# Peptides against a protein of PDB entry 5HOI: the designs that were tried, part 264

Target 1, 351 residues: chain A of PDB entry 5HOI
Amino acid sequence: FRYMPFSPAGTPFGFTDRRYLTMNEVGYVSTVKNSEQYSITVSFFDVGRFREYHFEDLFGYDLCFLNEKGTLFGQSKTGQIQYRPHDSIHSNWTKIIPLQAGERITSVAATPVRVIVGTSLGYFRSFNQFGVPFAVEKTSPIVALTAQNYRVFSVHYSQFHGLSYSLSELGTSSKRYYKRECPLPMSLPNINSDMKKDANLDYYNFNPMGIKSLFFSSYGDPCIFGSDNTLLLLSKWRSPEESKWLPILDSNMEIWKMSGGKETTDIHVWPLALAYDTLNCILVKGKHIWPEFPLPLPSEMEIRMPVFVKSKLLEENKAILNKKNEIGADTEAEEGEEDKEIQIPVSMAAE

## One batch from the design tools (peptide; made by RFdiffusion4, then SolubleMPNN)

Design b1_p25_3_s4 (from b1_p25_3, 16 letters changed)
Fold by OpenDDE base, seed 3:
Structure b1_p25_3_s4 (fold): chain B 351 residues (1-351), chain A 25 residues (1-25)
Amino acid sequence: as target 1 above (351 residues)
Amino acid sequence: SAAREAARAAKRAKFAERVAELLKE
């Protein structure tokens, strides 16, 4: 086994000179080989909100994380990281992460407030958005990272214990764990069954864990999409004893149903993000399970959340609304039982 | 509400249409 650099929804070069370093709901980052250098382009789905930009990469960045404020780049072997804000107001910064002999950066993540670096030796390094370090923690070897606001979802690998995960919050003064190196019930790629096609072998060599992506949902729940094309969501993570992984989508089964039961072995889901009950994804046609160039438009796949998750989300939304009303309701107690239909915020109308 | 069910039905229809397009390629 070799630790490979992981980025959310990153694609291999394959037989081409270009690949996606990362993609999500914000946009996609591509790199093109140009002799001894690379040209990187940061593109956005909302072209009205963001301007596409490019730069020459002399370092060969193989790690990337895109958010609404900037892009984090990393070089797995040299330990170089670069943060590039999308705006021209904030300056780019570069830092070298000290690596031991044989240590690699395996994953990077960035939010508007935190930068996280994980390594093959299990060094977890945290920074603010300006590259000021907070702490270095030793964990099990890190294979993947994602982050939202102050929360970090990390995936770890041990040869003896397989996959584990942590969920933590990076406050100003301390790290809080909600979950610490708990077993992750994700299926690893099966070398004997899946490698019958050369395209699957190329992808396995690029990503031996088969983690196509990991992200936080719009509700702040950790999500992971493995080689089995099943979307797992971590439910009830605030309650340590009640926390469980839910298989909320079998994407192969949903494509098969939508086809009317036709053969769909050449149609692939490439995950971007989970917004409410909708998986944003790229539908890919062909031999490769990953999107090629040009990038197809994103598709929205409805998730039939298990009734149990839907009821609790409705209760949590009622509790959030009631708490907002209680902060306002130190005035007169008019008992009007108006069944105020929970207005879903208008911004969920995707055109 | 009927509006939420209609919006979900529309999303399912648009996704099914896109799958049907890709099956013709």
Scores: peptide ipSAE 0.449, ipTM 0.906, DockQ to the pose 0.547
Fold by OpenDDE base, seed 5:
Structure b1_p25_3_s4 (fold): chain B 351 residues (1-351), chain A 25 residues (1-25)
Amino acid sequence: as target 1 above (351 residues)
Amino acid sequence: SAAREAARAAKRAKFAERVAELLKE
């Protein structure tokens, strides 16, 4: 096993000079090899909200994370990271992460308020959006990161224990754990069955964990999409005893149903994001399980959420509707975003 | 309810159409 640089929905070069460093609901970041240099392009799906930009990369960035405010780049071997705001109001910043001999940055994540760096030795480094460090923590080896606001979903790997995950919140003064190195029930790529196709071997060499992407849902639930093309969602993570991983989508089964039961072995789902009950994804046709160039338009796949998640969705929608009705009254109540624990009504848990 | 169900049905139809296009290539 080798620790490889992971970025959400990143693609290998394959036999080409170009790849996607990352993609999500905001956009996609591509890199092209130009002799000893790289040209990076940051593209957006909402062309009315954001302007595409490019730059020359002299460092060979192999890590990327895109959010609504900027793009984080990283170089896994040198420890260089760069944050580039999408607007011109904020300056770019660069930092060198100190690495030990043989240590690699394995994943990076960025929100509008936090930057996170994870390493092959399990160093978890946190920064604010300006690159000011908060803390360094030693964990199990980190293989993947994603973040939303102050929350971080980390995936860890041990040769003895396999995959684990953590869910944490990065406050101003402290890190809170909701989950700390708990077992992750995700299937690893099967080298013996799946590697008979050259395209699968190329992808395995690029991403040996088979994690196509990980993200937070629009409801702040951690999601992971593995090599088995199953979308897992972490439900009830605020309640330690009730928390569970839910297989909310078998994407191969859904494509097969949508085809009318035809052979669909050459049609692949490439995950971008989960918004409510809809997986945003790229549909890919061909031997490669990842999108080529040019990037196809995103597709929306409906997910039949389990009943217990529908209750949470109904309450959150009711709370959003009630807030919209209360905003008609002029009271400047301080937005203390107290993360009010949405009490699921007992009546919807029994159906 | 009905508007959400119509929006879901429209998403399913559009996705099925895109799968059907890819199956013709």
Scores: peptide ipSAE 0.450, ipTM 0.909, DockQ to the pose 0.522
Fold by OpenDDE base, seed 2:
Structure b1_p25_3_s4 (fold): chain B 351 residues (1-351), chain A 25 residues (1-25)
Amino acid sequence: as target 1 above (351 residues)
Amino acid sequence: SAAREAARAAKRAKFAERVAELLKE
């Protein structure tokens, strides 16, 4: 086992000079190797909201996190990180993370308000959006990070205990844990069965944990998509005794059903995000389980939410409607809002 | 609502169409 740099939905180079550093619902970041340099392109799915931009990378960034306000880059070996706002009004900043001998940055995450760096020795470093440090904490070795607003979902690995996860909130003065290094019931890649295909060996060497992506849902629930192509969602994480991982999608089974029961072993789901009851993903055909170039258009896969998750969503929607009625918003606007997918404000996903 | 169920049905149909396209390649 080797600690490798992880980015959400990042792809290997394979036999090519190009790869995706990361991709999600906002867009995709690509890097092309040109001799000793790299050219990075930040592309967006909403071309009306954002303009594609590129720059020369002299450092060889191997870590990336994309959000609606900017892109965080990292170099796993040197400890260099760079934040690039999408808006040219805001300045880029660069920082060196101090690393011990043999320590690597394994994952980075960025929100509009926080920057997080995780390492192979389990150093968890937090910053504001301007790169001002808050704290350094020692945890179990970090293998993956994602963040939404003030919340961080971290995945940890121990050779003795396997995978664990933490869910924390990074306030101004303190870190709060909702979950702290709890067992993560995700299947690891099976070297003996899966490595019979050369393409699986290349992916395993790039990502030994088989975590294709991790993200927060639009409702603020931690999600992880492993090598088994199952989407896991952490339900009831606010209640320590009731919190559980839900297998909300077997993507291989859903593709098989949508095909009418045909062989679909060469069709792969590459996860981007979970918006409400819809998995945004790239459908990939071929030997490689990851998307090649050019990137196909995203597809939307409907998830059959478990009845108890659907009931919670209905209760939250009723609570939002009741709060609107208490604020004295005139009743005539109600009929036209029932058809809007109730965007739970990212703030209410935070309560 | 009926509109939400129609939107879900449209998403399912579009996904099934994309899977059917990929199966022809």
Scores: peptide ipSAE 0.449, ipTM 0.907, DockQ to the pose 0.523; fails the geometry check
Fold by OpenDDE base, seed 1:
Structure b1_p25_3_s4 (fold): chain B 351 residues (1-351), chain A 25 residues (1-25)
Amino acid sequence: as target 1 above (351 residues)
Amino acid sequence: SAAREAARAAKRAKFAERVAELLKE
């Protein structure tokens, strides 16, 4: 096993000089190899909201995370990271992460308020959006990261224990764990069955964990999309004893249904994001399970959220509303930004 | 609501159309 740099929905070069470093609902970051240098382009799906930009990459960034405010880049071997705000008013910053011999940055994540770096030795490094460090923690080896606001979803790998996950909140003063290195019931790529196709070997060498992407849903739930093309959602993560992974979508089965039961072995879902009950994805036709160039337009897959997930999100939202009503108006006490759980509209919970 | 069900039905139809396009390629 080799630790590889992971970015959400990143693609390999394959036989080409170009790849996607990352993609999500905001846009896609591509890199083109030009002899000894790279050209990076940051493209957006909402061309009215954001302007595409490009720059020369002399470092060979192999890690990327895109959000609505900026793009984080990383170089897995050198430890260099760069944050580039989309807004030209805000300055770019660069930092070198100190790495031990043989240590690599394995994943990076960025929100408008946090930058996170994970390494192959399990060093978890947190920064603000300006690159000011908060803390360094040693965990199990980190293989993937995503973040939303102050929350971080981390995937860990041990040769003895397989995959685990953590869910943490990076407040101003401390890191809180909702989940700490709990077992992740995701299927790993099956080397023996899947590697009969050369295209699968190339992808496995690029991403040996088979994690196509991980993200937070619009409701703030951790989501992971593995090599089995199943979307897993972490439900009830606020209740440690009740938390469970839900297989909310078998994407192969949904494509098969939508085809009218035709053979769809050459149609692949490439996950971008989960917004409410809709998986935003790229539909890919061909031998490669990842999108090539040009990037197809995103497609929307409807997810039938299990009724029990909707009912509990309603209960949680009601509990938050009730707590806000019991805390009378007068104490401007800095009780931390209580999780403004996105109120699921009552009308989404009744179906 | 009927409007939400119609919106979901429209999303499903559009997705099915895209799958049907890709099956012709």
Scores: peptide ipSAE 0.447, ipTM 0.907, DockQ to the pose 0.520

Design b1_p25_4_s1 (from b1_p25_4, 14 letters changed)
Fold by OpenDDE base, seed 5:
Structure b1_p25_4_s1 (fold): chain B 351 residues (1-351), chain A 25 residues (1-25)
Amino acid sequence: as target 1 above (351 residues)
Amino acid sequence: SEEVEKFLEEEEARALARALERLAA
């Protein structure tokens, strides 16, 4: 197993000279390879609130985290991190994270008040927004991080135990755990089944955990979107005994419904954020499961627990069609293949 | 504590030195 740098909703280069380092509800960070250097662009969805900016990257930043106040960059091998405030009021700062032999930065996160660095050896380093260090903690190997305000959601990997997660609060004086290295009920990518398509292999080599993104919801609940395209939300995390992962959206099922029940292999959900009851996402059309350039406009997808089995919906639709055909046997009305949009009854969304 | 902060700063300084050595090599 090789630890790869993870950034939320980051994309591979594939066969191109460009990729997204990260994207979320705030915007998207792209990098373009030009010879031995990179050009980084920080773009925003709210162009009225933020100004796009770019800079030359001589270090080859492979880690990124975007928030409303700035962008954190990291280089997984060298240990270099850079924080760039969006506003010119605050200065950029750069640090070198101490790395042991073979250690890599695997993930970085930044909020307006905290910077977090996670490593392949499980070093969890915390800083303030000015790069002043708070603490170093050794955990299980960190594979992904996200943060909101003072709260950190970390994903850990063990060869023996698989995926675990922690949820912590980085107060001024102390770290508090709400959850500490608890089992994460997320499936890892299946190398044998999923690797039949070159695009899946390319993505797996980029992100072997298959974590497309992780974020906090607008309500401050940890969310994770894995290779199974299911959005998991950690409910009731303030009560350790009541805390549970909820599969709040099967995006494959939603795409299947949107396609009128046709199997689509060319439409993919790329997660950005969860705002209230809607997944902000990019609908990707194409061979790759990740967005290409230019970035499509974000879409909203209503969250819905997958209470319906696809087979039952198909059986019910067949039964409805058969009943309509039994009633319609008397009128010779023309074979217009009306693409009958399967009106999913609206009533099942609200209870 | 100031002692932990100082230790972390010294660790960063040593990391910077090693990173500079790796860039010079």
Scores: peptide ipSAE 0.205, ipTM 0.802, DockQ to the pose 0.010
Fold by OpenDDE base, seed 3:
Structure b1_p25_4_s1 (fold): chain B 351 residues (1-351), chain A 25 residues (1-25)
Amino acid sequence: as target 1 above (351 residues)
Amino acid sequence: SEEVEKFLEEEEARALARALERLAA
């Protein structure tokens, strides 16, 4: 197993010269390969609040985290990190993270108040937004990080124990754990079943954990979106004994409903954020499970626990259709499930 | 603590020096 650099909702290059380094509710960061250099563009969904900017990257940044105040970049092999505020008031800063032989930065996160660096040897490094260091802690190998305000959600990997997670708060004087390396009940990518498609192999080589993204909800709950396309939310994390992962959305089930109960293999959910009761996401049409260029507009998907089995829904729908055919009655059963039809973007309907 | 900040700054400075040495070699 090789630790790969992870960024939330980052995409591989595939066969292209460009990829998304990261994306979330704030915007998206793209990089284009130009010979030995890269051109990075930081784009925003709220074009009224933020101005798109670009710069030349001579280092080949392969890690990124975007927040409302700035963008953190990292180079997994060299240990270089750069923070770029979106405003012109605060200066950019660059640091070199000390790496041991074979160590890699595996993930970075940034909030308006904290910068976090995680490594393949389990070094957890914390800084303020100005790059002043707070602490170095050794944990199990870090594979993914996200942060909101002072809180950090970290995913760890052990060859013996699989995935674990930590939830911590980085105060000014001390780190507090709410959860410390607890088992993470997320399914890993099944190499044997899923790798039959070249596109899945490319994604697996880019992200062997299959973690498409991780974020905090608008309520401050840790969320993770794995290769199974299920959104997991950590509920009651303040109460150690009551803490549980909730499968709050099966996006494959939602796509299946939206398609009228047809198995679609060309529509994919790419997670951005959880805002209240909606998953902000990109609906991706095509061969790749990740968005290409240009980026489609974000869509909202209502969270729903996967209580229904596809087979049962198909049987019920068949039974309803058979009853309608027998009774000849134009009773539109307004089963007032306001299935707010997540309008498949017209760009996805036209292919 | 100021001691931890100083230690980490010295570690970063040593890492930067080693990175610069590797770029100059």
Scores: peptide ipSAE 0.183, ipTM 0.786, DockQ to the pose 0.010
Fold by OpenDDE base, seed 2:
Structure b1_p25_4_s1 (fold): chain B 351 residues (1-351), chain A 25 residues (1-25)
Amino acid sequence: as target 1 above (351 residues)
Amino acid sequence: SEEVEKFLEEEEARALARALERLAA
């Protein structure tokens, strides 16, 4: 196992000279390799609110976090971080995070009020938006971070305990935990089943945890989207005894429904954000499970708890088709190979 | 606290020195 730099919805280079460092509801950050340097572009979905900008990266930033006020960059091996406000009125700042031998920055997050750095040794470093440090805490190894306002959602990994999570609030004087290194019920990528396609192996080498993204919902609930393409939401996190992970969307089931019950292997959901009851995502068509260039327009997918089992729906649809054929068998046998579209019951489209 | 800030600034200065040594090597 190797700790890899994680950024929300970041993509690998694959066989190309370009990748997305991060993407979310605000926009997308791309990097292009130009010989020994990189060109970074920060692009936005709301082109009326924000202006696209670019710069030359001499450090090879492999970590990124985008928010409405700026972009945080990080270099996992050197410990360099840079914050770039979107507004030209505010100055950029750069810092060097002190790393031990073999330590890596594994994730970075930024809000308009906090900057957070997590490492492979479990150092959790917090700063204000100007890069003034608050604290250093030693935790279990950090593999992913996201933040909203003063709240931080962190994912931790232990070889003995698997995945855990913390939910904390970074006040001015103290860190408060709502959850501290609690078990995370997310499945890790299965090397034996999922690695049958070279594209899945490339993605696993880029992201061994299979965490495609993590974010806070518009209501401030922690969300995570794993390799199983299930969106998990942490509900009732303010009440420790009532807190639970909800599988609020099986995106593979939703793609199957959208395809009229046809098994599709070339359509993939790439998560951006959760706004109210809709997952903002990129629908990826092709061999790779991640978006390539140019970036498709975002799509919305309504959240629905997986109540239905594919096998049962297929059996019910076969039973309906058999009944239709029994009723229709008294009229002429026109051999039309009508591709029997699995009629998804209208009730499943309307809920 | 000012003590934590000062400690972290001293760590950053040591990290910068090590980064400069690695660039000069």
Scores: peptide ipSAE 0.201, ipTM 0.803, DockQ to the pose 0.010
Fold by OpenDDE base, seed 4:
Structure b1_p25_4_s1 (fold): chain B 351 residues (1-351), chain A 25 residues (1-25)
Amino acid sequence: as target 1 above (351 residues)
Amino acid sequence: SEEVEKFLEEEEARALARALERLAA
């Protein structure tokens, strides 16, 4: 097993010289390999509020987190991090995270008030927005981080116990846990079924956990989007005994519905953020499950609990078609290969 | 605490020294 650097909605290079380091509702960070250096561009969806900027990266940053105030970069092997405010009022700062032999930074997160670094040995390092350290905590190995304001959602991995998660608040005086290394009910990528497509192997080598992204909703609920393309939301996290993961969107089911019930293998959801009842995402068309260049415009997908199993819908639609054919058997209707659009019942559009 | 900050600064300084040694080798 190899710990890989994780950034929210980051993409692999594949066979190209370019990738997205991260993307979310604020924007997207790209890197282009130029000989021995990289050129990084920080782009924004709200071009009226923010100005795109670029810089030369001599370190090969492989970790990134974008927020409304700045961008955090990290180099997984060297331990270097850099914070770049979007405004010119605050200075950039650079820090070297102390790493042990074989230790890697696996994830970084930044809010307007906190910077968080997680490592393959489970060192959880917290800083303010100016790079002043608060604490170092030893946890289970960290594989992913996200943060909103003072709140941190961390995903941990153990070879023996699989995936776990923590939800914590980084106050001024102390760290509070709402959840501490609780089991995460997310499926890992299935190497045997999914690796039949070369594109899936490339993505697996980039991200062995299959976590496409993790974020906080607009309501401050932890969200995770795995390799199964299901959006999980942590409900009732303020009540530790009542806390549960809700599968609030099966994006494969929604793509199937949007396609008129046709099996599509060339459309993929790439998650950005959850705002209220809509998943902000990139609809990716093509061989790769991740966005290529140029980045398509974001799309909105309404969240829907997967109450209906696709197999039942197909059986019901077959039963409706069979009944229509039994009623229509008296008229010599020609064998037109009408691509029978599966009429999705209007009731499934209103829940 | 001031002790934790000092410890973290000393650890960062040692990390920087090790990073510089790795770049000079």
Scores: peptide ipSAE 0.129, ipTM 0.736, DockQ to the pose 0.010

